# Designs tried in a protein design run: peptides against a protein of PDB entry 6B4E. Part 184

Target 1, 295 residues: chain A of PDB entry 6B4E
Amino acid sequence: TNFDKISKMFWHYKDKIAQIKQDIVLPIKKADVNVRNLLSRHKRKINPKFGQLTNSNQQLFKIQNELTQLINDTKGDSLAYHWILNFIAKAVVHQAETEVRVKPESALPLGKLTLYLLVQFPELQELFMARLVKKCPFVIGFTCEIDTEKGRQNMGWKRNNENKWEDNTSYDERMGGILSLFAIITRLQLPQEFITTTSHPFPIALSWHILARICNTPLNLITNTHFVILGSWWDAAAVQFLQAYGNQASKLLILIGEELTSRMAEKKYVGAARLRILLEAWQNNNMESFPEMSP

## One batch from the design tools (peptide; made by RFdiffusion4, then SolubleMPNN)

Design b2_p29_3_s3 (from b2_p29_3, 12 letters changed)
Fold by OpenDDE base, seed 4:
Structure b2_p29_3_s3 (fold): chain B 295 residues (1-295), chain A 29 residues (1-29)
Amino acid sequence: as target 1 above (295 residues)
Amino acid sequence: SYEELLEQRKKEEEEWLKEVEKTLKELEK
């Protein structure tokens, strides 16, 4: 694991967030009134769509089509187009922080929708990844110390209006939700209409990177959150990960489930305990995955 | 029903918490 590379990636996306604000978000406020009105209307139509997802593929396809049309309506203006994609990126991550957090299986329909949009609108990829890294650096296996204010900020900790940090449970759950979504995306197959024309924008290899990078993270930087997000990843993608990489996947799962948890046993992390349970379930041939969506 | 689903989720969560507690106790040994 090249930690310098990971750090560079992290800061690249942090810079991208700043760039998005400067070049997309702020300029649109001064754009033509017709453009602003269009985007306001589209925002209102788009935002509820993510909450309308169910375990139904039919419903998914409906929403995909509706969003596609709404996004296409903005292509006549590059700034408007990028603005709406950035909005979608933010909305998807927000949905992961709220809905997926409390209902992890909802990551599946959300992930399918997101993957479709990422392929259909390639410009969304960089916007989405930037938002993911900002909110949950674990998606690229980045970890830093959280003993400082800046460190906590870098790792996606939020403060309220009174400058109080969010509680540990809230942070863990948010990170778990976001990571669940990303994990799902990495293990999903491309939609049939794209499978022969494009490569997967966030393939299963990115899951490998997450696990490997966490395993190689200095132990003094490992927290309960690391185990929480590993557990979230496990529920979301472990089955497909094993299918993809076979014995090599098995080794890595053992590393995180057995070796990493054992090394950190003195900390008595609740997340680690859960991960041990997942490992044991797998060893007993009882590894579970999210249920497949209905037709 | 929605209520039944909620009850089932609560039950599952309780079972999960029990398993976590058991594992934590094992780690303390």
Scores: peptide ipSAE 0.007, ipTM 0.348, DockQ to the pose 0.019
Fold by OpenDDE base, seed 2:
Structure b2_p29_3_s3 (fold): chain B 295 residues (1-295), chain A 29 residues (1-29)
Amino acid sequence: as target 1 above (295 residues)
Amino acid sequence: SYEELLEQRKKEEEEWLKEVEKTLKELEK
């Protein structure tokens, strides 16, 4: 693992966030009133749709079509188009922070929707990834110290209006929710209409990178959060990961589930304990995945 | 001593990292 490369990637996306604000968000405030009104209406229509997802493919397809139409309506104005995509990127991540956080299996329909949009609208890919890395740098396997304010900020810790840091549990759960979504996206197959014409924008190899990079992270930087997000990843993608990489995947799962947890045993992390339970379940041929969606 | 403990932890970490790197290289084959 090249940590310099990971850091470079991290800061690239941090810069991208700043660029988005400067080049997309702020300029739209000065745009024609008709454009602003259009975007306001579209925002109001788009935002609820992510919460309308269920375990139904029929419902998913309905929402996909509705969002596609709404986004296409903005293509006549490049700035408006990018603004809507950026809004969607933010909304999806927010849904992961809130809904997926408390109901991990909801990552599946959300992930399917997101993957569809990422393929249908390629410009969404960089916007979405930038938002993911900002909120949850674990998605690219980035870790830094959190004993400083800047370190905490870099790792996606939030402060409230009173400048108080969020509690550890809240942070862990948010990170778990976001990573669950990303993990799902990486292990999903492209929709049939795209499978022969388009490459997967965030393939299963990115899950490999997450696990490998965490394993190579200095132990003094490993926290309970690392184990929490690994557990979230496990629930979301371990079965498909094993299917994809076979014996190599197995070795890596043992590495995170057994070796990494053992090395950190003295810390008595709750997340690590859960990960060991997941490992044991797998060893007993009882690895579970999220239920498939209904027709 | 605390210093000795820190040194021991550092050594353990270094050994762990080497092991992980070796394992990862093997996995990439």
Scores: peptide ipSAE 0.022, ipTM 0.516, DockQ to the pose 0.020
Fold by OpenDDE base, seed 1:
Structure b2_p29_3_s3 (fold): chain B 295 residues (1-295), chain A 29 residues (1-29)
Amino acid sequence: as target 1 above (295 residues)
Amino acid sequence: SYEELLEQRKKEEEEWLKEVEKTLKELEK
């Protein structure tokens, strides 16, 4: 693992966030009133749709079509188009931080919707990835120290209006929710209409990178959060990961489930204990995946 | 001693990391 490369990726997306603010968010505030009104209306229509997802493919397809139409309405103005995509990127990640956090299996319909949008609107890919990395650097296997304010900020820790850091449990759960979404996206197949014409924007190989990079992370930087997000990843993608990489996947699952947890045993992390339970379930031929969506 | 413990930990970590790297290389083939 080349950590310099990972760091460069991390800072690339941090810069992208700043760029988005300067080139998309701020300029739209002084745009034509008609454009602003259009975007306001579209924002109101788009925002609730992510919460309307169910375990139904029929409902998913309905929402996909509705969002597609709404986004297409903005294509006549490049700035408006990018603004609405950035809004969607933020909304999807927010949904992961809130809904997926408490109901991990909801990552499946959300992930399917997101993957569809990422393929349908390629410009969403960089916007979405930048938001993911900002909120949850674990998606690219980035880790830094959290004993400084800057370190905590880099790792996606939030402060409230009283400048108080969020508690560890809240942070862990948020990271788990976001990582669950990303993991789902990486293990989903492209919709049938895109299989022959488009490559997967965030393929299963990115899950490999997450696991491998965490395994190669200096032990002094490994926290309970690392094990929490690994557990979230496991629930979301372990079955499909094994299908994709076979024996190599098995080795890596053993590394995170057995070796990494053993190396950190003295810390007695709750997340590590859960990961061991997942490993044991797998060893007993009881690895579970999220339920498939209904027609 | 504490120093010996640290050295042992470092060695163990290095060996473990080598295993990870080996797995990565095998996948890249």
Scores: peptide ipSAE 0.022, ipTM 0.523, DockQ to the pose 0.052
Fold by OpenDDE base, seed 5:
Structure b2_p29_3_s3 (fold): chain B 295 residues (1-295), chain A 29 residues (1-29)
Amino acid sequence: as target 1 above (295 residues)
Amino acid sequence: SYEELLEQRKKEEEEWLKEVEKTLKELEK
């Protein structure tokens, strides 16, 4: 694992966030009033859609179609189009931070929706990835020290209005939620209409990178959060990961579930304990996945 | 001593990283 490369990628997306603000978010404030009104209306229509997702494919398809139409309405203005996509990127990540955080299985419908949008609107991909990396650097296997304020900020820690850091549990759960979403996206098949025409924008290989990079992370930088997000990943994608890579996947799962947890045993991380339980379940041929969505 | 402990930990970490890297190389084939 080349950590310099990972760091470079991390900062690339940090720069992308700044660029988005400069080139998309701020300019729209000075745009024509009609454009601003259009976007405001669309924002109001789009925002609740993510909360309307259920474990129903029928509902998913409905929402996909509705969002597609709303996004298409903005294509006549490039700035408006990118603004809407950026809004969606932020909204999806926010949904992961809130809903998926408390209900991990909700990552499945959200992930399906997101993957559809990512393929349907390719310009969303960079916007979404930038937001993901900003909020949860674990999605690219980036880790830095959190002993400094800047380090915490880089790792996605939030401060409240009183400038107090969020508690560890909140951070862990939030990271887990975001990672669950990303993991789901990586293991989902493309929608049927795209399978033969488009490559997967965030394929299962990206899950491989997450696991491998965490395994190679200096142990002094490994925290409970790492194990929490690995557990979240496991619930979201382990079954499909094994299907994709077979014996190679098994080796990597053993590395994170057995070797990494053993190496960090002295820390007594609760996340590590959970991951160990997941490993044991797998060893007993009881690996579980999220339930499939209903028709 | 603390210094000895640190050295031991560093050695263990290096060994771990080597093991992981080896495994990853095998998986990438």
Scores: peptide ipSAE 0.022, ipTM 0.516, DockQ to the pose 0.021

Design b2_p29_3_s4 (from b2_p29_3, 12 letters changed)
Fold by OpenDDE base, seed 1:
Structure b2_p29_3_s4 (fold): chain B 295 residues (1-295), chain A 29 residues (1-29)
Amino acid sequence: as target 1 above (295 residues)
Amino acid sequence: MEKELKEEEEKKKEEDLKELEEKLEELEK
């Protein structure tokens, strides 16, 4: 693992967030009243759509069509178009931090919707990835020290209005929710309408990178959060990962489930204990995936 | 055109798999 490359990628997306603020978010505040009114109306219509997702494909397709129409309405103004996509990127990640956090299986409909939008609107890809890396750098296998304020900020830790850090459990759960969404996206097949015309924007290989990079992370930087997000990834994508890479996938699952947990056994991380349970379930031919969506 | 895209996708998958295998071997050392 080339950690210098990972670091460069991390900072690229951090810079992208700054650029988005400067080139998209701030300029729209100075836009004409008609554009601002349009975006305000669209924001109000778009926001509830993510919460309207269910385990129904019919409902998914309805929401896909509604969002597609709303986004297309902004294409006449490039700034408005990019603003609405950035808003969607933020909203999707927020849904992962809140809903997926408490109901991991909700990542499946959210991931399907997100993948559809990423393919339908390619400009969303960079905006979404930048937001993911900012909120959960684990999605690219980035880890840094969290003993400093800057380190915690880089790893996506939040402070409240009283400047107090969130508790470890809240952080772990948020990271797990975001990573579950990303893992789902990486293991989903492209919608049938795109399979012959477009490559997958975030393919299953990105799941490999997450696992491999965590395995190569210096042990002194490994925390309970690493095991929590690996467990979240496992629930979301392990079955499909095994289908994609076969024996090579098995080796990597053993590395994270057995070898990495064993190396960190002295820490007695709760996340590591859960990951061992998942490994044992797999060894007993009881590996589970999220339920498929209904028609 | 559809056949060519499928062949390119399969080739890309094979290349990705080879790279992943090399990375896995490095992890086992």
Scores: peptide ipSAE 0.020, ipTM 0.557, DockQ to the pose 0.767
Fold by OpenDDE base, seed 3:
Structure b2_p29_3_s4 (fold): chain B 295 residues (1-295), chain A 29 residues (1-29)
Amino acid sequence: as target 1 above (295 residues)
Amino acid sequence: MEKELKEEEEKKKEEDLKELEEKLEELEK
């Protein structure tokens, strides 16, 4: 694992966030009133759609079609188009921070919707990845120290209105929610209409990178959050990961579930204890995946 | 058909990995 490369990737996406603000968000504030009104209407129609997802494929397809139409309506203006995609990227991540946080299995319909949009609108890919890395650097296996204010900010810690850091449990749950969504996206197959024409924008190999990079992270930087997000990843993608990489996947699951947890045993991390339970369930041929969606 | 699909999926995974490596190399420049 080349940590310098990971750091460069992290800062690339941080710079991308700044660029998005300068080139997309701020210019729209100065745009023609008709454009602003269009985007305001579309924002109001789009935002509720993510909360309308259920375990129904029929409902998913309905929402996909509605969002596709709404996004296509903006293509006549490049700035408006990129603005609406950036809004969608933010909305999807917020849904992961709120709903997936408390109901991890909701990552499946959200992930299917997101993957569809990422393929249908390729310009969403960079916007979405930048947002993910900003909110949850674990999605690229980035870790830094959190003993400084800057370190905490880089790792996606939030401050409340009183300028106090969020509690550890809230941070862990948010990171778990975001990572669950990303993990689901990486393990989903492309919709049938895209399989022959398009490459997967965030393939299962990115899950491999997350696990491998965490395993190679200096132990002094490993926290309870690392184990929490590994557990979230496990629930979301471990079954499909094993199907994709076979014996090599097994080795990596043992590394995170047994070796990494054992090396950190003295810390008595709750997340590590949960990950060991998941490992044991797998060893007993009781590895579970999220339930499939209904027709 | 299943074997061909699996081979295509593996090839796609390799291509995606290569693209990621290339992006990392570009950032080193």
Scores: peptide ipSAE 0.019, ipTM 0.552, DockQ to the pose 0.090
Fold by OpenDDE base, seed 4:
Structure b2_p29_3_s4 (fold): chain B 295 residues (1-295), chain A 29 residues (1-29)
Amino acid sequence: as target 1 above (295 residues)
Amino acid sequence: MEKELKEEEEKKKEEDLKELEEKLEELEK
């Protein structure tokens, strides 16, 4: 694992977040009142859509069409278009932090919607990835020390209004939710209408990168969160990962489930215990996937 | 175009697999 490359990628997206603020968010505040009003209306219409997702494909397609129309309405103004996409990127990640966190299977409809939007609106890809990396660096397999304030900030830790860090459980759950969404996106097939015309923007290979990079992370940097997000990834994508890479996937699953957990056994991480249970379930031919959506 | 996209995806998979194989070899040592 080239850690320098990962670090460069991490900082690229951190810089992108700063750029988005300067080039998209701040300029809109000074834009024409009509543009601001349009975007405010669109924001209000778009935001509830993510919470309206169910396990129904019909409902998914409805929401896809509604969002597509709302986004297309902004294409006449490049700044407005990029602003609405950035808003969507933030909203999707927020939905992962809140809903997917408590109901991991909700990542499937959210992931399908997100993948559709990423393909339909390519400019969303960089905006979304930047937001993901900012909130959950684990999506690119980035890890740094969290003994410093800057380290914690880089790893996506939040402070409350009293300048206190969030509790470990809250952080773990948020990271798990975000990673579940990303894992789902990586294992989804493109919608049929795009298969012949577009490559997958975040393919299953990115799941490979996550696992491999975590396995190569110095053990002194491995925390309970790493095991939590690996467990979240496992629930979301392990079945499809095995289908994609076969024996090589099996080796990597054994590495994270057996070897990495064993190396960290002294820490008695709860996340590691759960990951061990998932490994054992797989070894007993009881690996589960999220239920498929209903027509 | 479809063939080219498939070839690029396969190439990327091969590169990723190679990187993993190298890692697996390092972990097995």
Scores: peptide ipSAE 0.023, ipTM 0.596, DockQ to the pose 0.514; fails the geometry check
Fold by OpenDDE base, seed 2:
Structure b2_p29_3_s4 (fold): chain B 295 residues (1-295), chain A 29 residues (1-29)
Amino acid sequence: as target 1 above (295 residues)
Amino acid sequence: MEKELKEEEEKKKEEDLKELEEKLEELEK
């Protein structure tokens, strides 16, 4: 019953992607030349900003303000506004796939920026979630078989220009990068200006869902990728997760770190080995979190 | 310990299901 509901949610977001293409992306191609030129200019200004993030809060605030202004400039045209938000959603996920995968700590400034934008522009929430689920179904705890082409596509596997599937390492790293970003978003507090007025759009409970749903996944569907993304999640959010749920969080961390890895020991997954190391570090009171950003 | 962990897991599965249902209702709106 639970898996059927998760599947329904998965397909909802798949349908949303198709809808976005039909209702936002394609119509803009036929829009007024002035609108297209505006969006082209804005796209060029927006795109590099995600790569300009550093461990500095000052730099973060600068970029937040710049992006806010650029997005606000499009609000006079609803279609243009939604197009630019969809572009941002794609750009953020792309940044996770390319930069966060190689430098997980970069998820923190990217996550802070993303959370700010999600709160400031609520219409971004559905666009972003749809993109996340398309690229990394693990964000909602969805898993299917990857023995078929359709199954691989559903799980976010990419083909190159020669129609060859990406290698396992590349896939694992991309999934880890995306999940790191999502995990960070779930464990971040709202910016001070929003804490009393707005609910968190993707709260820490969504991290609970990821872990719980993976624990419930049939063992025959568990792959190295599951352990890789759990490790990525752990680095990104385990400390804050323990703070949020206390003893119940501890039990769930033991379930994924000890029980799930033990059940899959015969597979000798590299991701599982890493997750065990993380568990052991925690048991020895050496759980690490990403460093806080500088002023 | 193992029994306790399993019981807690089942409890959380139920909670997860409830939250998922709420999320689905939001998406259908």
Scores: peptide ipSAE 0.021, ipTM 0.555, DockQ to the pose 0.038

Design b2_p29_4_s1
Fold by OpenDDE base, seed 3:
Structure b2_p29_4_s1 (fold): chain B 295 residues (1-295), chain A 29 residues (1-29)
Amino acid sequence: as target 1 above (295 residues)
Amino acid sequence: MPDTSWLTDDAPARIEAEKAAQQQLLAAL
């Protein structure tokens, strides 16, 4: 693993966030009142739709169509278009932080919607990835020390209104929620209408990167969060990962489930214990996946 | 630690290529 490359990728997306603020968010505040009013109306219509997802493909398709129309209505103004896509990127990640963290299976409809939008609106890809990396650097297998304020900030830790860091459980759950969404996206097939015309924007190979990069991370940087997000990834994508990469996938699952957990056994991480349970379930031919959505 | 040098970013592409080659071989049989 080339950690310098990963670090450069991390900082690329951090810079992208700054660029988005400068080039998209701030200019809209000074835009014509009609543009601001349009975007305000669209924001109000778009925001509830992510919470309206169910385990129904019919409902998913309805929401996809509604969002597509709302986004297309902004294409006449490039700045408005990019603003609405950035809003969507933020809203999707927020949904992962709030809903997916408590109901991991909700990642499936959210992931399907997100993947559709990423393909339908390619400009969303960079905006979404930048938001993901900012909020959960684990999505690219980035890890740094968290013994400094800057390190914690880089790893996506939040402070409350009293400038107190969030508790470890809240952080772990948020990271797990975001990673569950990303894992789902990586393992989903493209919608049928796009399979022949478009490559997958975030393919299953990115799941390989997450696992491999974590396995190669210096042990002194490995925390309970790493095991939590690996467990979240496992629930979301392990079945499809095995289907994609076969024996090599199996080796990597054993590395994270057995070897990495064993190396960190002295820490008695709860996330590591859960990951071992997932490994054991797999060894007993009881690997579970999220249920498929209803028609 | 087991040798994890094979855990490279290009590994997926190699695995996919190998899988494709195996499928072609099986189809030729």
Scores: peptide ipSAE 0.514, ipTM 0.882, DockQ to the pose 0.859; fails the geometry check
Fold by OpenDDE base, seed 4:
Structure b2_p29_4_s1 (fold): chain B 295 residues (1-295), chain A 29 residues (1-29)
Amino acid sequence: as target 1 above (295 residues)
Amino acid sequence: MPDTSWLTDDAPARIEAEKAAQQQLLAAL
């Protein structure tokens, strides 16, 4: 693992967030009233769509079509178009932080919707990835120390209005929710209409990167959160990961489930205990995936 | 510690290439 490369990637996306604020978010506040009104109306229509997702593919397709239309309505103005995509990127990640956090299986419909939008609107890809990395650096296997305020901020820790850090459980759950969404996206097949014409924007190889990079992370930087997000990843993508990479996938799953947990046993991390249970379930031929969506 | 040198970013591509080669070999038999 090249940690310098990972760090450069992390900072690239941090810079991208600053750029988005400067080049998209701030300029729109000074835009024509008609543009601002358009975007306000679209924002109000788009925002509830993510909460309307169910385990139904029919409902998914309906929402995909509605969002596609709403986004296309903004293409006449490049700034408006990028603003609405950035809004969507933020909304999707927020949905992962809230809904997927408490209902991990909701990552599947959200991931399908997101993947569709990422392919349909390629400009969303960088906006979305930047938002993901800002909120959950684990999506690229980045880890730093959290003993400093800057370290915590870099790892996506939030402060409340009283400048108090969020509790460990809240952080772990949010990271798990975001990682579940990303894991789902990486293991989903492209919609049939795109398979022959488009490469997957965030393929299953990125799941390999997450696991491999975590395994190579210095042990002194490994926290309970690492095990929590690995467990979230496992629930979301382990079955498809094994299908993709076979024996090498198996070795990597054993490495995270057995070796990494054993090395950190003295810490008694709850996330590690859960990951061990997932490994044992797999060893007993009881690996489960999220249920497939209904027609 | 187990050798983790194989945990590289390019590993997926290698695995896919090996799988493809194996499938071609099996198809040729």
Scores: peptide ipSAE 0.512, ipTM 0.881, DockQ to the pose 0.874
Fold by OpenDDE base, seed 2:
Parts: sequence; structure tokens; C-alpha cells
Structure b2_p29_4_s1 (fold): chain B 295 residues (1-295), chain A 29 residues (1-29)
Amino acid sequence: as target 1 above (295 residues)
Amino acid sequence: MPDTSWLTDDAPARIEAEKAAQQQLLAAL
């Protein structure tokens, strides 16, 4: 694992967030009143759509079509188009932080919607990744120390209005929710209409990167959160990961579930205990996946 | 320590290439 490369990727996306603010978010505040009114109306129509997702493909297709139309309405103005995509990127990540956090299986319809939009609107890809890496650096296998204020901020820790850090449980659950969404996206097949014409923007190889990079992370940087997000990833993608990479996937699952947990056993991390249970369930041929969506 | 030298970013591409090569060999038989 090249940690310098990972660090460069992390900072690239941090810089991209600053660039988005400068080139998209701030300029739109000075844009024509008609453009601002259009975007305000579209924002109000788009926001509820993510909460309207169910375990139904029919409902998913309806929402995909509605969002596609709303986004297409902005294409006449490049700034408006990029603004609405950045808004969607933020909204999707927010949904992962809130709904997927408490209902992990909701990552499936959200992930399908997101993947469709990422393919339909390629400019969303960089905006979405920048938002993901800012909120949850684990999506690229980035880890730094959290003993400093800057380190905690880099790892996506939030402060409240009283300048107090969020509690460990809230952070762990929030990271788990975001990673569940990303894991789902990496293991989903492209929609049938895109399979022959487009490459997958965030393929299952990115799940390999997450696991491998965590396994190679210095043990002094490994926290309970690492095990929580590995457990979230496992529920979301382990079945498809094994299908993709076979024996090599199996070795990597054993490495995270057995070896990494054993090396950290003295810490008695709750996330590590759960990951051990997931490994044991798999060894007993009881590996579970999220239920498939209805027609 | 288990050999972790195989935990590289290019491992997925190598695995896919190996699978493709095996399928081609089987198709040529």
C-alpha cells in the first residue's frame, strides 16, 4: 500500500471541496434572480425524493425519472447544473448519515439511485467523491491520527455549537452509514441500459482498496471505528466481494475478521467483536446480505 | 506475520486478468 498516494488523494478531495465552494456555491449567490429562484424550487422538489425511496424498483424508477428531469432543466446554465449536482451529492451523503445509519438496508435503494445518477450525470462523480472523502475518509482507506484537533477534523469528526466533539458512538454510526452506501455502490451492477456503453465509476475494486489499506494501516492508528465500518461494509458487500475475487477475497475477509481483530484484542473494541461474529457466521455458511428489492 | 505483499491496489486487476486468461484457455480446449 502506498500511503503517500492515499494521502495525496485525500488532500485532492479536500482541495476539491474548497474549489466547489469558490467556483460553484459562492458564485450562485450572485447569479441572476431567475436562476436562484429556479434552483430554490428544484432544491425543494429534490430533497423529499431521497426519503421517498422504498424497497421497490418501481418507486426507484419513478424517482430516477423525476430527478433526471429536474437536473436536465438546469443544463442550460453550467453553473446551475453543477450547483444542483453538488446539492444532490450533499443530500445523498446526508441521507447516509441519517437514514442508512439506523437502517443499513436502506443503502440498497439509495445506492441504486446514486449509481444511476453518477452514470447519467458524470460530473456528479467528482462532486460526490469529494463529499464522501470529506465526511468519511475511510471510503478511500485513509487514516490519520486523531490525537490532534486537525487530525479529528481530517477524519470527519464534527463539533457541535458548543465546540464539543461528537460522541464516539455517533461518529462510529455515522461513518458506518456512509461506508454502507459506498460499499453498496461498489458492488452494484450498472443499470442494464449502461452496461455495454459505460464503465462502472466506482467498481468493486474500490472495496478491495478499503480492506487492503486498512489491513496495512499501522496498528497504532486502528480504532473501534475501523472495525465498525468493516462490519458495515461486510453486511453491504461481502457476498458480492467473494463472488468477484473468489479465493483472494476469502483470504482478505479472514485477514480482517481473524488476524486484524486478534491483533487488536487487548483493546476489546465492540466493533471488532461484531466483525468476529460476522466471520463466524460466514464460516458456518450463514453469510447474510441485504434483501433484494421488489419488482 | 502473514504475507501481506498481495494487498496492493493493483490486485483486483491482476485477479481479473488471471480469470480472463483461464477462461480463454478453457475456450480454446
Scores: peptide ipSAE 0.512, ipTM 0.880, DockQ to the pose 0.847
Fold by OpenDDE base, seed 1:
Formats: sequence, structure tokens, C-alpha cells
Structure b2_p29_4_s1 (fold): chain B 295 residues (1-295), chain A 29 residues (1-29)
Amino acid sequence: as target 1 above (295 residues)
Amino acid sequence: MPDTSWLTDDAPARIEAEKAAQQQLLAAL
């Protein structure tokens, strides 16, 4: 693993967030009143759609069509178009931090919607990835120390209005929710309408990167959160990962589930204990996946 | 630690290439 390359990628997306603020978010505040009114109306229509997702493909397709129309209505103004895509990127990640956090299986409909939008609107890809990396650097296998305020900020820790850090459980759960969404996206097939014309923007290879990079991370940087997000990834994508990479996937799952947990056993991480249970379930031919969506 | 030299970013591409080669061999039989 080339950690310098990973760090450069991390900072690329951090810089992209700053650029988005400067080039998209701030200019819209000074835009024409008609543009601001359009975007305010669209924001109000778009925001509820993510909470309207269910385990129904019919409902998913309805929401896909509604969002597609709402986004297309902004294409007459490039700045408005990029603003609405950035809003969607933020809203999707926020849904992962809240809904997926408490109901991991909700990542499946959210992931399907997100993947559709990423393919339909390619400009969303960079905006979404930048938001993901800012909120959850684990999506690219980035880790840094969290003993400093800057380190915690870089790893996506939040402070409340009293300037207190969030508790460890809240952080772990948020990271798990975001990573579940990303893991789902990586293991989903493209919608049938795109499979012959477009390559997958975030393929299953990115799941390999997450696992491999964590396995190669210096042990002194490994925390309970690493095991929590690996467990979240496992629930979301382990079945499809084994299908994609076969014996090599199996070796990597054993490496995270057995070897990495064993090396960190002295820490008694709760996340590591859960990952051990997932490994044992797999060894007993009881690897579970999220339920498929209904018609 | 077990040899983790195979845990590279290009490993997926190698695995996919090997799988494709095996499929071609099977199709030729």
C-alpha cells in the first residue's frame, strides 16, 4: 500500500470541498433572485425524496424519475446545476449518517438511487466522492492519528455547539452508516439501461482498496472504528465481494476477520468482537446479505 | 504478519484478468 498516494488523494478531495464552497455555494448566494428562488423550490422538493425510499423497486423508480426531472430543470444554468448536484451529494451522505446508521439495510435503496444519479449525472461523481471523503475518510482507506484536534477533524469527527467532540459511539455509528452506503454502491450492478454504455463509477475494486489499505495500516493507528466500519462493510458487501474475487477475496476476509482482530485482541475492541462473529458465521456457511428489494 | 504484498491497488485488475483468461481457455475446449 502506498500511503503517500492515499494521503494525496485525501487532500485532493479536501481541496475539492473548499473549491465547491468557493465556486458553487458562495456564488449562488449572490446569484439572481430568480435562480435562488428556483433552487429553493427544488431543494424543498428534492430533500424529502431520500426519506421516501422503501424496499420497493417501484418506489425507487418513481423517485429516480422525479429527481431526474428536478435536476434537468436546472441544466439551463451551469451554476444552478452544479449547486443542485452538490446539494444532492450532501443530502445522500446525510441520509447515510442518520437513517443508514440505525437501519443498515436502508443502504440498499439509497445506494441504488445514488448509483443511478451518479451515472445519469456524471458531474455528481466528484461532488459525491469529495463529500464522502470529507465525512468518512475510511471510504478510501485513509487513516491518520486522532490525538490532535486536526487529526480528529480530518477523520470526520464533529463538534457540537458547545465545542465538545461527539462521543465515540456516535462517531462509530456515523462512519458505519456512511461506509455501508459506499460499500453497497461498489457492489451494485449498473442499471440495465446503462450497463452497455457506461462503466461503473465506483466499482467493487474500491471495496478491495478499503480492506487492503486498512490491513496495511500501522497497528498503532487502528481503532475500534476501523473494526466497526469493516463490520458495516461486511454486512453490505461481503457476499458480492466473494463472488467478484473468489479465493483472493476469501483470503482478505480471513485476514481482516482473524488476523487483524487477533493482533488487536489486547485492546478488547467491541467492533473487533463483532467482526469475529461475522467471520465465524461465514465459516459456518451463514453469511448473510441485505434482503433484495421487492418489485 | 502473513505476506501482504499481494494487497495492492492493482490486485483486482490482476484477478479479473486471470478470470478472463480462464474463461477463454474453457471456451476453447
Scores: peptide ipSAE 0.511, ipTM 0.881, DockQ to the pose 0.897

